# Designs tried in a protein design run: peptides against a protein of PDB entry 3V4L. Part 139

Target 1, 386 residues: chain A of PDB entry 3V4L
Amino acid sequence: GQPLAKDKVALLIGNMSYWEHPKLKAPLVDVYELTNLLRQLDFKVVSLLDLTEYEMCNAVDEFLLLLDKGVYGLLYYAGHGYENFGNSFMVPVDAPNPYRSENCLCVQNILKLMQEKETGLNVFLLDMCRKRNDYDDTIPILDALKVTANIVFGYATCQGAEAFEIQHSGLANGIFMKFLKDRLLEDKKITVLLDEVAEDMGKCHLTKGRQALEIRSSLSEKRALTDPVQGAPCSAEALVRNLQWAKAHELPESMCLKFQCGVHIQLGFAAEFSNVMIIYTSIVHKPPEIIMCDAYVTDFPLDLDIDPKHANKGTPEETGSYLVSKDLPKHCLYTRLSSLQKLKEHLIFTVCLSYQYSGLEDTVEEKQEVNVGKPLIAKLDMHRGL

## One batch from the design tools (peptide; made by RFdiffusion4, then SolubleMPNN)

Design b2_p17_2_s2 (from b2_p17_2, 7 letters changed)
Fold by OpenDDE base, seed 4:
Structure b2_p17_2_s2 (fold): chain B 386 residues (1-386), chain A 17 residues (1-17)
Amino acid sequence: as target 1 above (386 residues)
Amino acid sequence: MKDKFLVRFEEKKKARS
């Protein structure tokens, strides 16, 4: 019969804004597009950008809590990385230069922990460099892996090779995601699907001799990403997992704020990623005696590291939000919160209405404090233990 | 390190068959 997944869970990490390393661009688009595709495949997707070492560890721990017997687990990583002695290391954004294994996450350690969960399928898609790091002579002593025969690695590059991103003037995929996205929805054994992606990369004159997909697998069953999820949650644990995931992806409800001057503001929220939210404000009612008014958001928690120069923009694109701009209402002021994983407390901020009456030269301000609780990934308390 | 390539991928014109 067709294999069934008890559930399907994916963690997607895209690291771009490195502190001590060259900044990347492709992971933004790659994580976003892969998220949308995996959601169409009934995956519960956590999508995270620009994680520190600590935040990556916590994201992996939370991902592992969503795994259980017969669950399909998929880990995607796009960023800097290296491979030493057959061990793959994902590089956090705060990694020093040079980085070592102690500053990085070992994929094979994550695999071990996934095997302890008795997962139905373990898929790793690694869009990173696989060059040896000569500054790290550590040989990880990994405990012996269980013989589960349910493991697939898709490496975007050959062993010892670099991954490439396409520097266009606009948004572009990495090479791997460009070909993967065209086949990801196919009802095929995952190793067959990846082999076809490898063939497509090999036929492209631009990628030929520059980047090739490597597939490493131990997969005894015909498992596909299209495999249906088992219908009713058979366990209390499955229900709890589903509720936990749903809570971690819940947006704040839109609010209508009424000011004493008679101006009404709509405050809205949109998710770009699990840790990236757009706040937008719009004037929905204005008394005729008020000639100009704008609604600014300010006084954000310091842990979010919001630069006021990038807040309250007239377009989503001016905030750095290029992917969800079509789904956002027009004629708002937009603010992008890109580090929701850092939020320790409730998201409390001020909505400041700046307005002018007809015949008065002075600008008047009226303020309201807004508490929207813990939005999106902030509900998981990824900072537990600080 | 990921090398930055300026690769103009020619849009595969979907052959409308």
Scores: peptide ipSAE 0.038, ipTM 0.510, DockQ to the pose 0.013
Fold by OpenDDE base, seed 2:
Structure b2_p17_2_s2 (fold): chain B 386 residues (1-386), chain A 17 residues (1-17)
Amino acid sequence: as target 1 above (386 residues)
Amino acid sequence: MKDKFLVRFEEKKKARS
């Protein structure tokens, strides 16, 4: 019979905004596009941008809680990285310069923990450099991995090679995602699918002789990302997993705010990633005696580090939201919250209405406080240890 | 000509110093 997954879970991490290292651009688009494709494949996807070491550890721990016997687990990483002695290290955004293994997450350690969950399939897609880090002389003493015939690594580059991004004025994929996205929905064994991606990359005049996909696999069964999920959750563990994922993806409900002057504002929310939310405000009713009115959001929790200069923009693109803009209402003011994992408390903020009456020179202000609880990934309390 | 479109992840360090 066709292989069945007990469930399908993916963790996607894109690190771009490094403190002490070169900033990247490709991970934004790559994580977004991969998220949408994996959702079409019935994966439960957690998508996270710009994580610190501590936040990456917590994200992996939460991902491991979603894994169980026969579950398909997929880890995607796009960012800086290195490979020492066959061990792959993902570099957090707060990593020092130079970084060492103690500042980074070892993929093989994550694999060990996934094997303890008796997963049905383990897929690692690593869109990072695989050069040796000469500043890290540590030889990881990895405990012996269990012999499981269900592991697939897709390395965006060969051993000792660099990953590349396309220098474009606009949004562009990394090289690996550019080819992967065209094949990912195909009903093929995952190793066959990745081999076709490797062939496509090898035929391209841009990548030929520069970047090549490496596939490492122990997969003995014909398993595909298209494999159907087993029907209704039959176990208590499956119910817990579904609830945990659902909590991490719950948006606040849209609100209609009514001000004393008779102006009505619609407040809406959209998810760009599991830790990135767009707030948008629109004026839905204005009395005719009010000639001008604007609705601003302000007074955000300090943990979110929101610069007011980047809030309340006339377009999603001016906030740095280029991918979800087509799905947002038009003619709003937009604010992008890009670090929801840092939120320790409820998301409380102020909606400020500034308006002017016909024949009066002075602007009037009215304010309303809004509490939307813990949105998206903030429900997982990834900071409980600080 | 082919080199103008691909930026190495590491080479971005040298252009900012």
Scores: peptide ipSAE 0.049, ipTM 0.580, DockQ to the pose 0.018
Fold by OpenDDE base, seed 1:
Structure b2_p17_2_s2 (fold): chain B 386 residues (1-386), chain A 17 residues (1-17)
Amino acid sequence: as target 1 above (386 residues)
Amino acid sequence: MKDKFLVRFEEKKKARS
């Protein structure tokens, strides 16, 4: 019979906004497109951008809590990285320059922990460089891996080689994701699918002799990303997993705010990623005596590091939201919260209505405080270890 | 125009002391 997954869980990390390293662009698009594809494959996807070392560790720990016997686990990483002695290191956004193994997450350590969960399939898609870091002289002593015969590595490049993104004027994928996305939905053994992606990369004149996919696998069974999830969650663990995933994707409900002047504002929320939310405001009712009015959001928690200069934009794109802009209501003011993983408390902010009456030159302001609880990934309390 | 490739690795040269 066709193999069944007990469940399918994916963690996707895209690091771009490095503090001490060159900024990337493609991980945004790569994580977003891969999220949409994996959702079509019935994966529970957590998608995270721009994580610190601590936040990456916590994201991996939370991902591991979603894994259990027979669950398919997929880890995708797009960002800076290196490989020393066959160990792959993912570089967090706060990594020092130069970075070392103690500043990075070792993929083989994550694999060890995934093997302890007795997963049905472990897929690592590493969209990073595999060059040696000469500043890191540490040789990780890794314990012997269990012989689980369920491991697949898709490396965006060969050992000792570089992974690239092509700088376009617009949104573009990294080289690996550009080819992977075209085949990811195919009902094929995952190693066969990746081999076809490798052939596509090898035929492309842009990538030929520059970047080649490497597959490392011990997968003995014909397992595919298309494998159906086993029916209704019969276990307490499966219910917990479903609840944890649902919590990480729960948006605040839209609100209608009524001001004393008679203006009504709709406050709405949209998820771009598990840690990135767009807030939008719209005027839904205005008394005729009010000639102009705008609804601004302000006074965000300091932990979110929201620059007011990037808030309350007339388009989603002006906030840096290029991916979900088509699905957002038009004629709003938009604010992008890009670091919801940093939120320790409830998301409390102020809605400020600025308005002008006909025949009065002075602007009037009214304010309302809004508490929307913990949105999206902030519900997982990734900070519990401090 | 030559495609500009961004590398997903920062190679710092060891200062040869």
Scores: peptide ipSAE 0.267, ipTM 0.725, DockQ to the pose 0.019
Fold by OpenDDE base, seed 3:
Order: C-alpha cells, then sequence, then structure tokens
Structure b2_p17_2_s2 (fold): chain B 386 residues (1-386), chain A 17 residues (1-17)
C-alpha cells in the first residue's frame, strides 16, 4: 500500500540579521515560499526568522514535542553554517565572530533526538555553507545513530563549498530553493525528487560548476512528502500535537474599537511567519464633524524592540513586509512585529486616535489600550529560560 | 538587464570594506 504518515511536521528557520556576521536576504523568501508549499502538502509548519541560539534551541525542542512514532519530520535551515567532521552546524544570529560549536546547533544531535521519537521520515534541507570552520577544533563526540533507514539530507552545496544568493535589487530565492520549489509538490520518493532538483541545478548556466546539491540518504522505503496523513487524530498524542501546533499559529481576532468622538477603528492582524505579525488599523466610521483622523499603534512591550520610526507606515512594504502585502487590506496604517518569540508578557499596546474637528486648528487625541494575549509563537513562551 | 551576480555568502564582507 501507499506509505502513510502518522502526521507531518516541519520546522523552517531562516537566519538573516546576524549581529557579527554578513547579513543575508534569501532566507526571507525561501522560508516563506517553502512554508506555503509544505502547507499544501498537509505539513504542520513552524516558520521562524532571525533566531538567537537560545531561541533556536527552544524552537527545536518544541519541534521535537510534535514528533512521534511514524510522524514525518522536516527541518529546513537557511543561514550561515559550517561542517566539521561530517557534522553540520547551524549558526544563530547572535553567534560571536568567530563562532564555535558551543554557539551553534548541531544537526546530527537533532537527528539523534528525532530517532528517539521513532519518526517515520527525517528530512533535513540545509541551505547553508558547508566550509570547515578552522576556528572550531572541537571534535564532536556523537553517539552512534540508530539504524532507522529513514534519513534524508539535502545539502544545498557540496562538502566544503559555499551557498550562493542571487543579487537582485529586490527579493529573490536562494539557489537551492529556486529549484526545490518547482518540484516539491511532485508525488515522488523524496530522494528521487531531490535528485531531479540536483539535475536542474546542474543544467542551469548560473549554477553549473558553482553550486551542486548533495543528497545523503539511508531511506529504504518509498516515502514522499506527498504521502497522506493518517486520518483524524484518534490518539491522545495526536490530539496533543495538533493542539500544540494550533496554539503556536493562532492570530488575535480582528477588533472594532469605538472612540468617544464616535470614530470606529478596525484593528486587524496578519501572520507573515510564526514569529512575525503585521498589525493594521483602518478608520471604518468617522463622524462628519471630524475632518481628519489617523489611528496609530504605540506603547508596545519593550521586549519586542519596536522602533517607532518603522511603525504606522502607509504601506506594508515600508514596514519590511513584502510577502503578505497583497493579502492585506488597503488604506491602513501598518506595523510589523518581527520578533514575537521575545514577547514575555501579553501583547498589550495602545491605539492612539489623532483627529481634528471642522473649524478647530488643534488636534485631539484619544487612546485605548488593547490586550491581544500572546499571538502566534509567543504562546510557546520560548523566552522562559532568559 | 542588470547582470544578476551570484554573491557568495562570505564575499559580502569584502564589498563593503
Amino acid sequence: as target 1 above (386 residues)
Amino acid sequence: MKDKFLVRFEEKKKARS
């Protein structure tokens, strides 16, 4: 019969805004597009941008809680990385320069933990450099992996090679994702799919002789990302997994705020990633005696590190939101919260209405505090150890 | 059409110095 997945879970991490290392661009688009594709494949996807070491560890721990016997686990990483002694290290955004293994996440350690969950399939897609880090002389003592015959690595580059971005004036995919996305929905054994991606990369004049996909697999069964999920969660564990994932992806409900002056504001929320949310405000009702009014959001929790200069923009793009802008309502003020994993408390902020009456020169302000609880990934309390 | 240059993840350091 066709292989069945008990469930399908993916963790996608895109690190770009490094503190001590060159900033990247491709992971933004790559994580977003891969998220949408994996969702079409019935994956439960957690998508996270710009994680510190601590935040990456917590994201992996939460991902591992979603894994169980026969579950398909997929880890995608786009960012800086290195490979020492056949071990792949993902570099967090707060990693020092130079970074070492103690500052990074070892993929093979994650694989070990996934094997302990008796997963049905383990897929690692690593869009990072695979150069040796000469500043890290640590020989990792890894325990022997179990013989599970269900492991697939897709390395965006050959061993010792670099990953490349295409320099565009705008947003563009990395090289690996550019080819992967065109085939990801195909009903093929995952190793066959990746082999076709490797061939496509090899035929492209831009990548020929510069970047090649490496596939490492022990996969003995014909498993595909298209494999159907086993029907309605009948186990307590499956229900817990579904609830845990749903908790991390719950948006605040849209609100209609009524001010004393008679202005009504629509407050809306949109997810760009599991840790990135857009807040938007629009005036839905204005008394005729009010000639001008705007609704600004302010007084955010300090943990979010929101620069007021980047808040309350007339377009999503001015906030740095380029991917979901088409799905947002028009004629709003937009604010992008890009670090929801840092939120220690409830998301409480102020909606400030600034308005002018006909025949009065002075602007009037009214304020209303809004509590939306913990949105999206903030419900997982990824900061609890800080 | 501006030639789309492939930039290495590491080489972005040298072009800003």
Scores: peptide ipSAE 0.026, ipTM 0.527, DockQ to the pose 0.016

Design b2_p17_2_s3 (from b2_p17_2, 8 letters changed)
Fold by OpenDDE base, seed 5:
Structure b2_p17_2_s3 (fold): chain B 386 residues (1-386), chain A 17 residues (1-17)
Amino acid sequence: as target 1 above (386 residues)
Amino acid sequence: MKHKFLVRFEQRRLARS
């Protein structure tokens, strides 16, 4: 029979905006495109950009809570990284320079914890450098991994080698994702799929002799990312998993705000990533006596670190939102909340309407407070240590 | 054809002053 997944869960992390290290560009597009592909494969996808060490630990812990017996788990990481003694380390955005293992997440430790869940498939896709870190003399005494099957590593590069991104004047994929995305939906054993990706990278003149995919596998069964989710009535564990994932992906409902002057504003929300939301406002009704009016969002929680100069833009692109701009309504003011994982409280903000009456020189202001609860990943309270 | 430059994920070695 065709193998069945009990469920399918993916955590995608893209680190770009490093504090003490070179900034990256490719992870933005790579995480976004991979998210959309994995959703087509019926994965529950958590997609996170620019995580600190603490936030990465919490994201991994929350991901591990979604794993159970027979569940397919996929971890994708794009960012800075290193490999010492066969141990892969993912580098958080707040990592010091130089960083050490104590500042980073060890992939083999995550694998150990995934093995304890008796998962049906464990896939690690590591789009990072695999150079040795000469500043890290620590040999992690990793506890012996259980001898379990159904583990697959796709390393974007060989041991001791670098990963590359393509510099274009615009958004572009990293090298690994460029080839992976073309095959990811194929109904093939995951190791066969990755081997074909490796061949495609090897044939490309850009990557030939520069970057080669390495596949490490203990997969003894025919397992594919296309394997259907078991449609049986949700076990209590499956219900909990579905509820946890749903909480992390629930957008606020669109709202119609009515002001005393008779102006009506539509307030809407869109997810770019699990921790990135776009707020948009539009004037849907204006009395004829009002000659001009603008609706601004302001007074955001301080935890979100929102610069007002980057809020209320006439285009999504001016906020730094280049990927979802085609799916957003036009003729709005747009605000991008890029760090929802930092939100400790409900997302409360002010909608400020500034308007002018015909024949009056003075601008009038009306304000309404809006509480949208905890949007997206903020429902998981990632700022609270487990 | 815009020349696709491959950029390494090079850690800028902080030049030890």
Scores: peptide ipSAE 0.046, ipTM 0.569, DockQ to the pose 0.017; fails the geometry check
Fold by OpenDDE base, seed 3:
Structure b2_p17_2_s3 (fold): chain B 386 residues (1-386), chain A 17 residues (1-17)
Amino acid sequence: as target 1 above (386 residues)
Amino acid sequence: MKHKFLVRFEQRRLARS
């Protein structure tokens, strides 16, 4: 019979905004597109951008809590990385220059922990460079992996080679994701699917002789990303897992704010990623005596490091939100919260209504405080550690 | 047609110097 997954869970990390390293662009689009594809495959997807070492560790720990016997686990990483002695290291955005293994997450350590969960399938998709880091002479003593025959690595590049992105003024995929996305929904054994992606990459004149996919697999069974999830969650553990994932993806409810002047504001929320939310405001009712009015959001928690110059924009794109702009209502003011993993408290902010009466030169302001609780990934309290 | 150049993740350092 077709293999069944007890559940399917994916952690996608895209690191771009490095402090001490070259900034990347492709991970933004790659994580977003892969998230949408994996959701179509009934994966529970956590998608995170620009994580520090501490935040990456916590994200992995939370991911591991979602894993259990027979669960399919997928880890995707796009960012800087290196490979020493057959061990893959993911580089956090706060990593020093040069970075060492102590500043990075070892994929093989994550694999060990996944094997302890008795997962049904372990897939690693690593869209990073695989050059040796000559500044890190540490030979990691890794515990021996169990023989689980359920491991698949898709490396975006060959051993010792670099990964590439397309230099474009606009949004573009990395090379690996460009080919992966076209096949990811195919009902094929995951290794067969990746072999086809490798062939497509090899036929492309842009990538031929520059970047090649490497597949490393111990997968002895015909398992696919399309494998159906087992029906109703029969176990207490499955229910807990579902609730935990659902908490990390709960948006605040849209609300209508009523001001004393009689103006009504619609406040809405949209998720771009598990740690990135767009707030939007619109005037839904205005008394005729008010000639102009705008609703600004301000007074955000300091942990979010929101620059007011990037808040309250007339388009989603002006906030840096290029991916979800088509799904947002038009004619709003938009604010992008890109670091929800840093939120320690409830998301409390002020809606400031600035308005002018007909025949009065002075602008009037009214303010209303809004508490939306902990949105999305902020519910996991990633800032506290485990 | 603006030639889409492949940029190495590491090489972005050299183009700004």
Scores: peptide ipSAE 0.056, ipTM 0.594, DockQ to the pose 0.016; fails the geometry check
Fold by OpenDDE base, seed 1:
Structure b2_p17_2_s3 (fold): chain B 386 residues (1-386), chain A 17 residues (1-17)
Amino acid sequence: as target 1 above (386 residues)
Amino acid sequence: MKHKFLVRFEQRRLARS
């Protein structure tokens, strides 16, 4: 019969905004596009941008809690990385320069932990450089891996080689994702699918002799990303997994705020990633005696590091939200909250209405405090370990 | 012709001081 997945879970990490390393662009688009494709494949997807070492560890730990016997696990990483002695290291955004293994996450260690969960399939998609780090002489002593015959690695590049991004219209895409996205929905054994992606990359004049996909697999069964999820969750563990994923993707409800002047504001929320939310405000009612009014959001928790210069923009794109802008309502002010994983407490902020009456030169302000609880990934309390 | 530029995921190797 066709193989069944008990469930499907994916963790996607895109690191771009490095502190001590060159900034990347491709991970933004690549994580977003892959998220949408994996959702069409009935994956529960957690998508995270710009994680520190601590945050990456916590994200992996939370991902591992979603894994169980017969669950399909997919880890995608896009960012800086290196490979020493066949061990792949993902570089967090806060990694020092030079970085070492102690500052990075070893993929093979994650694989070991995934094997302990008795997963049905383990897929690693690593969109990173695979050059040796000459500043790291550590040989990780890895415990012997179990013979599970369910492991697939898709490396965006060959051993010792670099990964590339393509700049197009101001946005950069990873070369790997460019070819992967065209085939990812195909009902094929995952290794066959990746082989076809490798062939497509090899035919491209831009990538020929620069970047080639490497596939490493022990997969003995005909497992595909298209394999159906086993029916209604019958186990307590499956219910917990569904609840945990749902918590990480729960948006605040839209609110209608009423001000004393008679102005009504709609406050709305949209998810760009599991740790990135767009807040939007719109004037839904204005008394005729008020000639001008704007609704600004301010006084965000300091942990979110929100620059007021990038808040309350007339377009989503001005906030850096290029991907979800089509799904957002028009004629709002937009604020992009990145790094929701840093939120330790409830998201409390101020909605400030600035308005002017007809015949008065002075602007008037009214303020309302809003508490929306812990949105999206902030519900997982990724910081509880400190 | 939209010029597609390939950019490397280059690491800045700082010399160990």
Scores: peptide ipSAE 0.052, ipTM 0.597, DockQ to the pose 0.019
Fold by OpenDDE base, seed 2:
Structure b2_p17_2_s3 (fold): chain B 386 residues (1-386), chain A 17 residues (1-17)
Amino acid sequence: as target 1 above (386 residues)
Amino acid sequence: MKHKFLVRFEQRRLARS
């Protein structure tokens, strides 16, 4: 019979905004596009950008809570990384320069924990450099992996080699994702699919002799990312998993705010990633006696580190949101909250209406406080360990 | 519209499942 997944869960991490390392660009697009493709494959996808070490650990822990016997687990990472002694290390955005294993997440440790969950398939897609880190002399004593015939590694590059971004003036994929995205929806054994991606990379003149996909697999069964999820969640654990994922992806409802002057504002929310939300405001009703009217959001929680200079932009792109802009209402003011994982409390902020009456030069302001609870990933309380 | 619909559609599928 066709293999069935009990469920399908993916964690996608894209680290770009490094504190002490070169900034990357491709992970933004790569995580976004991969998220959309995996959702079409009925994966429950958690997509996270720019995580610290602590936040990455918590994201992995929350991902592991979504795993169970027969569940397909996929981890994608795009960012800086290294490989020492066959162990892959993902570099958090707060990693020091130089970074060491103590500052990084070991993929093989995550694999061990996934094996303890008795997963049906473990897929690692590592879009990172695989050079040795000469500043890290630690030989990690990893516990022996269980012998499971269900592991697939797709390394964006060969051992000891670098992964590359496509330098374009606009948004572009990394090299690996450029080829992976074209085949990801194919109903093929995952190792066969990745082999075809490797062939496509090898035929491209840009990548030939620069970057080659490496596949490492113990997968003995014909498992595909297209494998159907087993029907209605028969277990309490599956229901809990579904609820936990749904909680982490719940957007605040759009609100209509009414001000004393008779102006009505639409306040809306959009998810770019599990930890990135766009707030947008629009004037939906204005009395004719009001000639100028703007609705600004302000007074965000300090944990979000929102620079007011980057808030209330006339376009999503001015906030750094290039991917979801087509799906947003036009003629709004836009604010991008890029670090929802840092939110310890409810998202409380102020909507400030600034307006002028016809024949009065003075600007009038009205303010309303808005509490939207914990949006998206903030519901998982990824900071509870501090 | 599509992303709000995808997340809401998945949330509606997950809430109905």
Scores: peptide ipSAE 0.011, ipTM 0.388, DockQ to the pose 0.022

